# Peptides against a protein of PDB entry 7BDX: the designs that were tried, part 104

Target 1, 212 residues: chain A of PDB entry 7BDX
Amino acid sequence: EMGAAACTLLWGVSSSEEVVKAILGGDKALKFFSITGQTMESFVKSLDGDVQELDSDESQFVFALAGIVTNVAAIACGREFLVNSSRVLLDTILQLLGDLKPGQCTKLKVLMLMSLYNVSINLKGLKYISESPGFIPLLWWLLSDPDAEVCLHVLRLVQSVVLEPEVFSKSASEFRSSLPLQRILAMSKSRNPRLQTAAQELLEDLRTLEHN

## One batch from the design tools (peptide; aimed at target 1 S14)

Design b2_p30_1_s2 (made by RFdiffusion4, then SolubleMPNN; from b2_p30_1, 12 letters changed)
Fold by OpenDDE base, seed 2:
Structure b2_p30_1_s2 (fold): chain B 212 residues (1-212), chain C 212 residues (1-212), chain A 30 residues (1-30)
Amino acid sequence: as target 1 above (212 residues)
Amino acid sequence: as target 1 above (212 residues)
Amino acid sequence: SELEKLKKEVGELALEILKEIEEKLPEVIA
């Protein structure tokens, strides 16, 4: 059987809105995303054990799964599905991001962060993610990553919260006290232009909202 | 295992280099292409029996498989994989082209010939194909096909040999004596512009190389 | 292993989903 190839193909075609609708309209969607979360969790747990060399095949398989979730979350009906019917998967992604050490599984972190950002475009999804236990400590942990791409997508997720008054007002005090502002300031001086811009804009928005 | 629908979808997306790399990077690639060859062989053998209608679901499935091989062979890493790890599949394609009668399974012949041509872009692949037992007699057999598209792709394969001095010098005498030159000359008078051009260019190259 | 079992199961589901996509969206096929 070519399960890994099938998942890779599904990842590629899931960039289409019509394909996402077709996936979610089928009777396999709930089970597929349930097992997807379990598979990703099992993979990350295996990294703490004797699995020394990142099996490129297993890694590619998990990347495909994470990519599918990201592509589904990029579509309005996909976000609605994830937030209403697959909250356990979102919880798993948040947990895995907390379990991975700085510099560990960079590509997987980026894909998972992209999925969370896409979910955050939906107000219901944004509320669910931002109200998750330990969300702000998780942001602090993730911003300690040495990888610019990881940090970039963390900043984008923070920006989704900051740009939504209904969500930010509830956590404004905790955000200001717990976010690593010095780390974000350092990122605004980065040679990476995408990271530099994201950090600078976030700092400006945080300062503006401090006076409102 | 992948059914007809999945293979048809895989055929469509295998035009992407990224998809080809994903397939070949998995641990199922060898088994997939082994089963592909066996399936194609089984199909062709069934044609001599009671299998009456060519435009069946089975035909479409085999076309998809042949199309996947063609698309894999269009990519450098795919050619390397086929020539190094799936020579049995190449042998099967050559055998099937010899087993099919003139005018029989035109679409399948074209796809298989395209796969061989793509493999021939690799010097190692070109040597393997051209040194295969009965290669020149096979060319003669295939050029007897009444279909212009079949003949066109045979001429393209011959051109790959003729344009490579390292390969052509070893078989030059056999090529000149065994190729149906009168048939190729007739093709140079064809109303099909692609066939006309391919035949004319091949005849010119053969004449030029006769004096070298 | 648990991971291998899960990979097999999710892979099988992916194949089934791909078949459904082909049926629902023939335009996705080249």
Scores: peptide ipSAE 0.130, ipTM 0.409, DockQ to the pose 0.352
OpenDDE base, seeds 1, 3, 4, 5: peptide ipSAE 0.122, 0.128, 0.129, 0.123; ipTM 0.418, 0.422, 0.419, 0.417; seeds 1, 3, 4, 5 fail the geometry check

Design b2_p30_1_s3 (made by RFdiffusion4, then SolubleMPNN; from b2_p30_1, 12 letters changed)
Fold by OpenDDE base, seed 2:
Structure b2_p30_1_s3 (fold): chain B 212 residues (1-212), chain C 212 residues (1-212), chain A 30 residues (1-30)
Amino acid sequence: as target 1 above (212 residues)
Amino acid sequence: as target 1 above (212 residues)
Amino acid sequence: SELEKLKEEVGELAKELLEEIKEKLPEVIA
């Protein structure tokens, strides 16, 4: 109980750059993020194929942990820390996103995807994520989610790759062949304006890059 | 569950003056603090004479709510808001402090006392609190608490009254006759340095004011 | 359970981090 409260508080304050620096400057940061990854992994494994997100204290706890990672990744020094010193956590997030079924643990998925997107702002982070084994298949899997917010954040992550020639050039053929382009096209017709816009822009960028 | 998380997050960020201003500038502030008081009242009433603080989601929720009030009261504009627009909440806090037994809900008591102290920094707030029905008896009741932190914050509140001639002059005779001076003297001999100092200083101030 | 153990551990670390933040940035955490 106290642990959940503490994590929730830490999540709230971690939106501050100064707080992030304070966290990372301490000698507990490495251990904290290591245990964070382990905790999230343990939680997801405990779901036993349950398609529904569990409304429990545990879910809120893990939600807060994922939020902390997201907030840390939103700060430049936080991104550098994650990419250099907490790659295992990034690996865990990627693995968990692969383990979760479409529609399962939507809120957690969104936070994890947001963290990956934030990390992708750093070229080193983008390279690390995009070069992860099964990254393209993972995108296909995630884009099959019925939730608009999940799909939106996947599209944002894809956009980060597309916007970086150094990364996209290596994967261009695989992206064009393996991305669910018809699904993305369907998203461009969504009534969700954020999803609609993201899908439309991505498709336009992909078309432009095909001719260049 | 989400409510508790949201309140905990709000509590964390409410230490910022800018956040307090944002909260108070919104059209939901009055309602929020009204419901806050009602929630705290409902919680305390539900304790059915239980002397122990309940370790539950509800307790943490109310703790967060009390923390929000405390943080709002720590800011000048927040004090003004509470004294001018949320007097019912202050009344509720005073009532709840009277309803709680010695040793009961220590953490909540501390936060509520801290909120009252913070409000007392404003002359208008100090007057409102000190002129509340049964205020002196309430101080006696609260100073009977075995918890050092509770007693410390009561002493701080008493000190706020003593430091303000405009307020203390009206109550000087009642304070001298009704305050548990022997209990405060005992506190001045406490091994808790904060309590010891607060009690010592208060007694010295009371002695000085007796000769002035 | 493993989850409960991890929850406790990360919770304690969170508390410690909050204390450090409080010391370094007293304006952030009351």
Scores: peptide ipSAE 0.099, ipTM 0.372, DockQ to the pose 0.456
OpenDDE base, seeds 1, 3, 4, 5: peptide ipSAE 0.086, 0.088, 0.051, 0.095; ipTM 0.357, 0.370, 0.331, 0.368; seeds 4, 5 fail the geometry check

Design b2_p30_1_s4 (made by RFdiffusion4, then SolubleMPNN; from b2_p30_1, 13 letters changed)
Fold by OpenDDE base, seed 2:
Structure b2_p30_1_s4 (fold): chain B 212 residues (1-212), chain C 212 residues (1-212), chain A 30 residues (1-30)
Amino acid sequence: as target 1 above (212 residues)
Amino acid sequence: as target 1 above (212 residues)
Amino acid sequence: SELEKLKKEVGELAKEILEEIKKKLPEVIA
């Protein structure tokens, strides 16, 4: 088992590119991220249907793991590693986002969404995520979350898809049919300035693409 | 002006590889670097013959632009972009280095030389620069600069040429005839340790190549 | 002047590029 304290420390230092490179350069990287995915999955499966995010050592541990994944994905070589060598982890994150109910494990959702967003900066990563089965229904599900920050990071992920013609062209019809445009419009009227701006920009981008 | 501030900010953040990729991934990159070259040229042309480097807003603005080019060239994709899509900018930099008098615009010279050096890390870039008309006479001109840092960065550029057999073999005869060896020798005796070392290493490399 | 016009133009482009960069930068969480 990975120690909670060690993971928390690793999360803290994983903000450094040099540390990320060191993590990935080790012979234990594959195993580490495999166990990370399994641990996250196990944690989510252990939650009762009515359980909100736990303030526990287990929660902190899982947050640290999700934070590490996010920070690894923030680095180019980290994204490449995840997309090439840890696809199961990406699949797990997508699955977990679908398994969690609205309002459940908000902080974890944010971290997982941040990781996916970071991966989406790489075209290969963006393609992998956007072509995942149930991706668009997942977006619909996630945009029903009552938390503005969850919704914000979903919108950012959607924007990454929309801003890449090579990806969006393939899913444009499905996006237009299955994306909750009314919910996004409501978000553009949010009092949360970050959410408001993100929703507005996304709507503008979608409109621009409709006219082209 | 807000424009100058934006360029200065862009210079600062361009030290990041991710930022460089983002710059180049945009649809404005070509135009930006085209205007950058024009702006730098216009600035240099506006200088009087006896004018030293100005401590002005215009100078700071041009420094930021030169800095952005340098930072872009520090990244592999940036070098590729410059060599493939912004050759006019490279030509402009080479021309401006020739148009500036010894001691004139020292900081700008350094930044421009750094950009050329960074481009020279790419073999294609090195070939392009070294095959430029008047390249070797330009080196002679630049090595007459009273500033040790200007001379240092010229020597580094020369070393990049000398260390690449594919490039040096084509220009070896011209290098040996037109390179100011006595000036380089004098630099190897400089009290500036960086200049001293660079000059010494270059002389050693040249000697080694004479015996091969 | 030509220089002032160019400065303005490249400055505006720099602003636009900066805005675009914000959409493409990864998130780091510490």
Scores: peptide ipSAE 0.156, ipTM 0.475, DockQ to the pose 0.305
OpenDDE base, seeds 1, 3, 4, 5: peptide ipSAE 0.145, 0.152, 0.155, 0.156; ipTM 0.472, 0.481, 0.477, 0.482; seeds 1, 3, 4, 5 fail the geometry check

Design b2_p30_2 (made by RFdiffusion4)
Pose (drawn by RFdiffusion4):
Structure b2_p30_2 (pose): chain A 212 residues (1-212), chain B 210 residues (1-210), chain P 30 residues (1-30)
Amino acid sequence: as target 1 above (212 residues)
Amino acid sequence: EMGAAACTLLWGVSSSEEVVKAILGGDKALKFFSITGQTMESFVKSLDGDVQELDSDESQFVFALAGIVTNVAAIACGREFLVNSSRVLLDTILQLLGDLKPGQCTKLKVLMLMSLYNVSINLKGLKYISESPGFIPLLWWLLSDPDAEVCLHVLRLVQSVVLEPEVFSKSASEFRSSLPLQRILAMSKSRNPRLQTAAQELLEDLRTLE
Amino acid sequence: SVAEFVEAVAEAVAEAPAENVAAAEAILEA
């Protein structure tokens, strides 16, 4: 209970750049981010499907962990630190997104997809994520999730890699072969404007790159 | 005059999340949200045989109080704090909406309805408002108001209550059937574009979940 | 008074970054 309360407080204050710099400056953040991935992996493996039932100081604990990772990666030196020091945490995030079934732990997936988008803002972070093993199959599969907030964060991550045609050019062929053009087109007609324009903007960039 | 000027200044700065977080600790020593409800209750009671006066120092004081409550509830931890600590203030807001006759204190009713919408964004806040005494009769009473802006914010609150699970097993199935569908339909053909669109949106949501 | 409360809010906004940094350091030490 005490452990989760401290992680929740740290999640609250981690929204500040001044606090994020202080976390990386203290010589204990490396251990914190290495054991964070182990705790997130342990939490996901412990779930035999079901849902989560807002596990008392268990789910709030991992949510605080993913929330901190997201708020750290939201700061320039935070996403810089993560791609240099905590590359194993990035591997764990990418692995846990594929390990989590559609509709299972939706809040955890959005927090994790938000952090991957933030790390992709760093040039090395974009290279590391896009060059990870089943990255393209993972993207199209996360789009098969019924939750609209998960689809929105997948499209924002796809748009981020698509916005760097150099990195996009390494993962060619499968971007044209396996892309769920039909699902992205359906998302360009959603009554939710943020999801609709995200898919509309991604479609504009996808059609423009195939011709230019 | 001085009290209203300080409250208006606080309403201006309360649009910042940093300021809202700072306000939530101050409620301990000076019961800001506890005495806010008393001041709002005292103001409406003082309008015995009369309606609003406007441009007054007293009118802008309560407007600033309701504006501050709204700007606090607009921040996630603000609406979380209100539903945990300031449930009495939420009771007062819901009571004063019913106590105010139609056409009386229109600006105050809109600001109050905006704060309830914001608190309803919080899961416990939605339960607390929808399970409050006389809540459905209050929605009907507020929709009988001639002012379009008040009707718009009632429809926005009703839309917020209609969306999300609320157990869904006839707990929300009866809430939808008990609404003034005729008035919502009349407001869907309204000459006020903002009101017409809110009633249209609400009608789509009522039909979608039927 | 309301004026004194507004001043107290201003002071709390000014002190908040330092207090937050100190709280984050304490959490990491623990």

Design b2_p30_2_s1 (made by RFdiffusion4, then SolubleMPNN; from b2_p30_2, 14 letters changed)
Fold by OpenDDE base, seed 3:
Structure b2_p30_2_s1 (fold): chain B 212 residues (1-212), chain C 212 residues (1-212), chain A 30 residues (1-30)
Amino acid sequence: as target 1 above (212 residues)
Amino acid sequence: as target 1 above (212 residues)
Amino acid sequence: SIVEFYQKVLEAVAKRPKEDVELALKILEA
């Protein structure tokens, strides 16, 4: 309980850029983010055996961890740190997103996707993520999620790739062939305005690139 | 391990006034500090049975908690919060200081004493602490500690009381009769310059008040 | 490992029932 509380507070204050800098400026950062990935992995693996309550202290702890990663990735120096010094964490996030079933741990998925999106603001980060083995199949898997918020953040990540020619050109053929275009089209007709807009914009971007 | 790491980071960033304000501005603060006291109490109680390694994750966690309390108390709004909304935590700190043996958990004692000193900057806080049952005997007990740093912070706390007439006058007789004046005198001859100065100044303050 | 992850993702995708996808689409339209 105490760990979850402390981690939650750390998550809250990490929304500040100055706090992120303070976290990263210390010699504790490497260890922290290393253990973070392992902790999250252990949590996700535990879900296969026993139904863990989403409201458990363990869940709250992991959510806070994911939140911290997200907030760190929102800042330029945080992105630089993650993509240079904590690639294993990024790999872990990708793996966890693949291990979770559609509809499973929605909040955690959202946080992890937000962190990946934030990392993708850095071109180096975007390259690393998008060139990871199984990235495109993972996107397909995630887009099959029934949750609108999960899908929204997946679409945002996809858009991040599409809007960067240096990255998109390397995988354009695979993107077009492996993305569930029909599902994205269905999302563009969603009653969720955020999802609707994101899907529509992505489709428009993809169409524009098809003619160029 | 992860909890200790997270709490340690929170401790580090809590040295910032803005972070303290952020912590206290949330609805999580009450719960956090409530559990903090309980966690520290459980840790200290565990020391009677099994020799807990000072370098254990549990120890680091508790040290970080005490550090957070100290940093919060260093800020005006933090003191206000503690003395108004978390008096149980203050009571716990006093109790724990009494339960620990001389030389036991030196680092924790220092942190707890620092927190009490910081709280004592608030007159209301000083009143609350000094009027707590057994406060003066506790000071005597703590001054019997072999550690110079512990003794230093005890003397600082005593000085905080002595320098406030509204508080000191209420207990002046008991203070004079129950403080180990000979031990304080010995401290004034210490090779530790900080301890030496603190002891000397306190003795001078006490003497001045005796003539008034 | 990354290789194991890749294989697991591919297997999971291949095993996804069409009905689940249809249900997901229905939910998005609701």
Scores: peptide ipSAE 0.020, ipTM 0.634, DockQ to the pose 0.016
OpenDDE base, seeds 1, 2, 4, 5: peptide ipSAE 0.020, 0.018, 0.018, 0.000; ipTM 0.638, 0.637, 0.636, 0.585; seeds 1, 2 fail the geometry check

Design b2_p30_2_s2 (made by RFdiffusion4, then SolubleMPNN; from b2_p30_2, 18 letters changed)
Fold by OpenDDE base, seed 5:
Parts: C-alpha cells; sequence; structure tokens
Structure b2_p30_2_s2 (fold): chain B 212 residues (1-212), chain C 212 residues (1-212), chain A 30 residues (1-30)
C-alpha cells in the first residue's frame, strides 16, 4: 500500500523535467533503476499462475515504475542516463515485452513501449534498442497483439527506426524480410484513426526507402 | 527494497517547492499522508521487540516518509495542507514522539520534530500542535532525551510557541510550571554550540515574557 | 527529391511527441 502510493506520487511528479534532473542527480538513481527492473521482472514472472487483480497494489506499483521510466526517458538527460547507465533496465523491458503473451498486461506493455519510444529519440538509445538481440522478432510478436494501443506504440517505435537512416541501413534487409507487412497493411485499414495513420505513414516510409 | 528506494527519491525531490505543490495538487495526497501515518505508527510499534537494524529497508522507508512530511511542511501550501487535511498525521507524529523512549530512534525523532517545527511556522499549525492534549508533558519527555539534536529541535519548537503571544498567553502558566527550566539551563551550558545558543535564547525569551 | 525527403524526415523526427505521465495515466484510467 504505502509503496504503491509513494511510487505513484513519484511517477506523477516525474512529469516535471526538474524532478527528473533531481532524481538523476542523486546518488540513488542507479540503485533505483536497477531495482525497478528487478521488480518489474518479478511481477511479470508472477503472472503465469495467479490472475493478479489489475487493481492490486503490486500492479499499481509496477505501473508507476513503468511510468517513471517513461517520464525519465522524455527528458534528454534521462535518455542519456538510461542509455549509458541503465542498459540492464532497457534489456529487462525488452525481455518482458517478449515474455508477455498477446493480450496479456496490455497497459503495462503500452507503458514499456512508451518508454522505449522515448529512449529511441536518442540516436544512441535507438541504436541500442534496435541492435538488441531478437529486436525484430520481438516486433513481430508485439504486432500480434490484439490491442490497438499496443500495436500503435509498436508502430511508433518501428517508425523511429525507419526514420533514422544510420540505423535502418544496417538492418534494412532484416526489417524488410521480418516485418509483418501484411499485418501493418491490415492496421492501415483499422477503424482506430491513430493506428490507421501510424500504419499508413510507416508503409509510405518503407516504400520510399525501397526505391532509394 | 523498491519501496524504500522510491520513497527515498520522493523525499529527495520533495525538497523542491514545485514538487510539493505537485504532490499536493494530485488526488492522491490525502491517501498518501494517511498511509504515511499508519506506516510510521506500525514501525514504532514494531520496535518494542526486535532491534530493528537502523539500516533496514523499513527504517529507510520510514525516514524517507518523515523527510517528505518535513519538506511538505517547509512550504506554505504544505503547512496549510497538513493543518487542514492531515491533522491525523500530526496527531500520529505527536503520539509517536511520546511513545519513543529517551535515546530511542533519535534520527526519526529529529525528522518528526523538524516537521512539527515547520508546521509551527503557520499560526494555525502552531495552535494545533500546542493545543494538542499532553503537548507540554510531551516536551518534558522529549527534553529528557540524551541526544543533543533531539533536544535542540525540541527547544526550537518551544521557541516557536514562546515567540507567538497569542499561543503563549493561553498556555503561559502551564509552560512556566511544566517546562523543565533546570534542564534548559543545563542545556545552555552545553558544549554543543547550537544547543547552547537555542537554550540561552529560549531562557532569555522566557525571562522577558515573565517581566511583561 | 532526396533532399526534400530528408527535410521531411527531419521535420517529422523533430515534431514527434514524447510520451509522458499524462498520456500514460489516460491509458491506465481507460
Amino acid sequence: as target 1 above (212 residues)
Amino acid sequence: as target 1 above (212 residues)
Amino acid sequence: SIEDFLEEVLKRVEERPKEDVELALEILDS
């Protein structure tokens, strides 16, 4: 209870750039983000058995943690910190996204994807994510999710890769061969306007890059 | 572990006025401070048996909570919030200060006293604290502490009362009869310069008020 | 032209919104 409340408040105030700077300026940031990854991992591992109530203190706690990471990654110094000093956390997020089944923990997936998207704004972060083992297979797995919001945030992450020539050039062949283009095309026909737009833009970007 | 880390970060960032405003501006502040009091109470009640290691996660967590309250009380809107919306927490702090034995949980006592001192900057807060049942006996109890820092912060709180005529006038007779003046006099001869000064100033203030 | 495409890409990259608490909370509350 208390932990969830404290973490939720920390999440809320982390929307401020100055708060993110304060979090990172302390000698406790490294430890905090290390424990964050472990806590998130423990939560996901606990799901295989008990239907954890979405409203449990544990769920709220983990959501708050994911929210904090997202907000940290929204700030330039936060992205730098994550990429330089908290790569294990990024690895954990990628791993957890792979471990979660389609339709499982949708809200948590969205938060984790938002954090990765924010990290991808940094070239070094984008490189780190995209060069991670199994990244493209992970995209395929995530794009199998029935949830439109999950798929939307996956497409946004893919777009970050495609929009960066230095990254896309290295993996262009693998992206072309391993992206579920038919699924993305289906998403471009979605009734969800955000998903539709994101899918259409990505398809256009991919077509443009095929001709160049 | 994670809770302690999160709460510690929240404590650190709560040193900012804007963060305090953000904490209080959310719909979760009331719940947070309610749970805070309960958590602190639970911790103190747990001490009667097991020598809780000062370095335990639980200790760190409670210290962080006390620190947050202190930082909130350092801000005008925070004092207003505590006095208007979190009186139960103030009551809890007063109760815990009474329940702790001389020399017991010195660091926690200091943090709690710091919070009360900050609250005392608000006239309404000062009135609330000073009119609390057993407040003056509590001062006697706290001034029995062998720790100079505890005693220093008690003296500072007493000074807040003495410096406010509206408050002191109501309790002047009780203060004069129930303050351990001999102990305060002994503190004025302390080798601790901060304690010495605080005790001397308080004695001077009391003497001045006796002649008026 | 390739130049026009690159300018458009750069513009889109710069205009990309960042994710924050507000959006995350909306997702959690939905």
Scores: peptide ipSAE 0.028, ipTM 0.758, DockQ to the pose 0.014; fails the geometry check
OpenDDE base, seeds 1, 2, 3, 4: peptide ipSAE 0.027, 0.027, 0.026, 0.025; ipTM 0.759, 0.759, 0.719, 0.723; seeds 1, 2, 3, 4 fail the geometry check

Design b2_p30_2_s3 (made by RFdiffusion4, then SolubleMPNN; from b2_p30_2, 15 letters changed)
Fold by OpenDDE base, seed 2:
Order: C-alpha cells, then sequence, then structure tokens
Structure b2_p30_2_s3 (fold): chain B 212 residues (1-212), chain C 212 residues (1-212), chain A 30 residues (1-30)
C-alpha cells in the first residue's frame, strides 16, 4: 500500500525537530493526530485476538503512526502539543496498551510506550499519564508481557514516575500495593542486560523512597 | 483517510531541502517513486472518463504524491535523482498528462506540470523532457485545456524550452509547425493577468528566435 | 526540574528502520 510507504517515510523524517515543527505548525495537526488515534484504535480492535501479521501493510502503517507520535513527543514543542491539545491521543494510547493482550502487537506496544515515556519528560505530561484512570493496574498488566522490550519500556515509564516525588507521592500507596514487585524482581535477574539493569535501578529507587 | 492525511503531511514537509535529502538518502527512494508513478497511473486509469471528485481521499492522496514529486524536483539533488534514477516516473507523468482529457483532473495536471518544470531547470532534465516522444503534440493537447492554471504551467514549460537554444534548435522546426500559436495568442489576451503575461512573454521570445 | 532534565537525556527518537521501509515497499510492489 502506498499509504504505508508514505507514512513510513513521514515517520523517518519526523525524527527531525524541524519536521516536527512543520507538522505541528500546520492547521491540520489537531485533526491529523485525532485521526491517528482513531486509526490505531481501529487497527487494534480489528485484531480480534489474532496474532499480528507484522508484515502487513496495515501493521506497517500503524507502526509508522506510532513512530510519528513518538518522534513528536521527543521534541519539547511536540510534548506541549500532545499534552495540551491531543490528550485524546494519549488516552487512546493508554487504552490500547490496556486492550492488547500480553505478547500481542509487541512492536506497537514498544512504540506506544516510547511515546508515553517521551511525554513523561515533561512534568505536566508525567502527571497526566500517571493520573490517568487505571494507570497503575495498566502497569501491572504491561509488566506481565513476555516481551523483554515491552517490559523494559514499562520500567522506564515507571522510573519516570518514581523519580518525580510530586507525582510518586500522590500514588505511592497504590504503587506499593499494586505494583508487581515480584515481577520486577524477576526482571532484575533477566539475562537481558538492559532489562536487568533497568529493573535493578528501579528496585533501588523504590527502596530509597521507602526509607524516606 | 489516514493515508491521504499522512501523505499530505509528507507533501507539506517535503518543501524542505533537508527533508528531500532525507527522502532520497534512504535505500528505498527508487522503489518509492516507482510505486508513486504506478499509483498515479492507476488513479488516472480508474477515472474512466468521469470528472474527478476533488474531495475524495483518493484524489487528495494522488495530489500529495504529485506534490512530493514537485518538491523533490525543486531541489538540485532531487532533480539529479529524478533525471538519473527515476526516468520512468517522468515518463509516467508525461503519459498521464497525455491521457487526461481537457478539464480532467485540473489540479493534478498543474502539480505534474510543476514537477516537469522543476526538472526542466536542469539542462539534462529539460533535454530529457523535450526529447520525449510526442512532447510537442502533448503541448498542443495541454494548451487546449480550458483551465488557465494548466495553460499557465504549460506555457512556463514551453518557455523553458524556448529559452534554451541548445534544446530549442533541435525541435525549432517542429515547434513552428506544431505549436498552437493561435492558442497562445488567444491566451495573451486572457483576463487572467498571469496567463496573459506568460503568453505575451513567450510570443516575444518566439519572435526573437525567428529573427535569429 | 532536575528530573525533567535527567529524563530529557533519556528521550527516545523512534527512527524508522530501513527494514520497515523495505517491507512496506515490497508489499506495495506485490
Amino acid sequence: as target 1 above (212 residues)
Amino acid sequence: as target 1 above (212 residues)
Amino acid sequence: SIVDFLQKVFERVARAPEEDVKLALEILEA
């Protein structure tokens, strides 16, 4: 599909800050990202429990969309745009992450998590995401994923929450009660060095906060 | 819908030289523009004589493709790429311009003509286009279009030929015999000031060449 | 904030892999 190819090229060039500015500077940015969310949602809903055909044009297209969102969120003005003007998209991403089963659409999950992480660089973004309904249960759900990359990016997002006292304090009690600490501990023993390190660091940070 | 939107955004950002370089710097540029040509051709073939629904997603998508080609051709490295590596696309554009009826797909014609004009900025591009089979009859066909913008861009392309003695001399005889001078003269009396001026200038240039 | 600064260091740009572009093109050509 030409659409997938075009969208993939857009994804590639969106790594540029100037391109992100150009994307957002247009009068159609709002609508574009609205449709983006709808398209991603429609794709996930269409899976009907099936394993993703990673090589399909539809999959590639949706990957590119998620990639574009990630690259937009990688830029300060992009984060501002998403947090201020495209909250529905953020909500959609969170919802989709909740809708997808463990092991389902792994690459898409990774890209979506990357986008959320990038948004979380801003305190406002972090607050918005972490205060979303069911956020902590979502973390529990996502950490149950068998994919190391998915888990890694979840841990990175959790790290962002833990490293911000203002955010963490609001949900510290729920985190302590609902975060799958045993799962994180298991990850700290992973053979994947990146996952292992991320889990270890998070555990250390959590321990530090317990003593404070 | 999303495909059209994504492609439109790509079109918009392709106005940047750096974006064009990024598009062309990938290993997939050749294939992308091959598919672009095929898609444009398929669209035109699907019209079956019907008047274009300008507002359709399909139309918008194809407009964006033509726009991308135009923007690529607006950059020196893009022209080089098209002339050296994507001649089939240029041939396709010329063919499509010949296939479309007067008044049919006006906006697409304009964008395609703009791309050819941009390519014609390079002597090599100008030579390639002007030496294409049926080029002069194509000009006759295109100049019969009722749309002033189409005619304007045709005149600009003809101007590029006329202004290059090396190119014009090779086909001067055919130009004199086959160019619809009366049509151009009629355009020089148009109420459209841009068309009027372009036609007048071309006529003057042609006269100058007749005296030399 | 210091946290924001530190997080910025770890921001991720999701670059489209060449392989993904290839796949998209291959599907289009089929």
Scores: peptide ipSAE 0.034, ipTM 0.721, DockQ to the pose 0.027
OpenDDE base, seeds 1, 3, 4, 5: peptide ipSAE 0.012, 0.012, 0.023, 0.023; ipTM 0.721, 0.720, 0.717, 0.648; seed 5 fails the geometry check

Design b2_p30_2_s4 (made by RFdiffusion4, then SolubleMPNN; from b2_p30_2, 15 letters changed)
Fold by OpenDDE base, seed 2:
Structure b2_p30_2_s4 (fold): chain B 212 residues (1-212), chain C 212 residues (1-212), chain A 30 residues (1-30)
Amino acid sequence: as target 1 above (212 residues)
Amino acid sequence: as target 1 above (212 residues)
Amino acid sequence: SIVEFVQEVLKAVAERPKKDVELALEILES
């Protein structure tokens, strides 16, 4: 309980760039992010057996951890730190996104996807995550989720790849051959306005690339 | 382990006034400080049995909690919050200071005394803690500690009482009758320069009050 | 006067470190 409360507060204040710098400037940062990955992994592994209630202290704790990672990744120095010094954490997030079933732990998926999106703002970060084994299949697996928020943040991450020629060129063949076009087209007609807009923009970006 | 790491980071960043405001402005502040008191109490109660190694994750976690309280109390809005909304936490700190034996958990005592000193900067805070049952005997109990840092911060808290006429007048009779003058005189000759200075200043303040 | 003395004492007290933030951080780093 106390850990979850402390982590939640740290999550809130980590929205400040100054706080992110303070976290990273300390000698505890590496240890913190290492344990973060392990804790998130342990939580996801525990889900396969007992339906832990989503409102548990443990769930809130892990959500706060994912939130901290997201907020750190929102800042330039935070992205640099994650990509240079905490690659194992990024690998863990990618793995956990693959291990979760459609509709399972939606809130956690969204936070993890947000963290990856923030990392993708950095070219070095985008290169790292996109070169991860099974990255393209993972995107399509995640896009099968029934939750509109999950799908929205998958589409945003896909867009980050598509908009960077240096990255997209490396995976263009696999991307084009496996693209769930019908699914994205269906999302462009969604009642969820955010999902609708994201799908429409991605379709426009893809069309532009096909003509170049 | 993860909780201690998160709490330690929160402690470090709580030195910023902006972070303190962010902590207090959230809907989780009341719960956090409530659980803080309970956690500190549980830790101190656990010491009577097993000599927990001072370097344990649990100890570090509790030190970080006490540090957060200290840093919150260092800010005006933080003092106001503690005095108005977290009085139970202040009561807990006072109780725990009494429950600990001389030489026991010196680092934690120092942090708790620092938090009380910071609270005492606010007249309302000083009134609240000084009107606590057994406050004067508690000060003298704590001043019996062999640790110079504990004694230093006790003397600072005593000075806060002495320098506020509205507060001192209420306890002046009890204070004068129970004052461990010989102990304070001995501290004024200490090899520790900080303790020496604090004791000398307090003796000067007391002499000035006797002539008025 | 007592008033002047109180003002001098208050001024001297105001010059004392009012915040234990630095000391608390030193303990954290220790």
Scores: peptide ipSAE 0.029, ipTM 0.574, DockQ to the pose 0.014
OpenDDE base, seeds 1, 3, 4, 5: peptide ipSAE 0.099, 0.041, 0.045, 0.030; ipTM 0.475, 0.570, 0.564, 0.555; seeds 1, 3, 4, 5 fail the geometry check

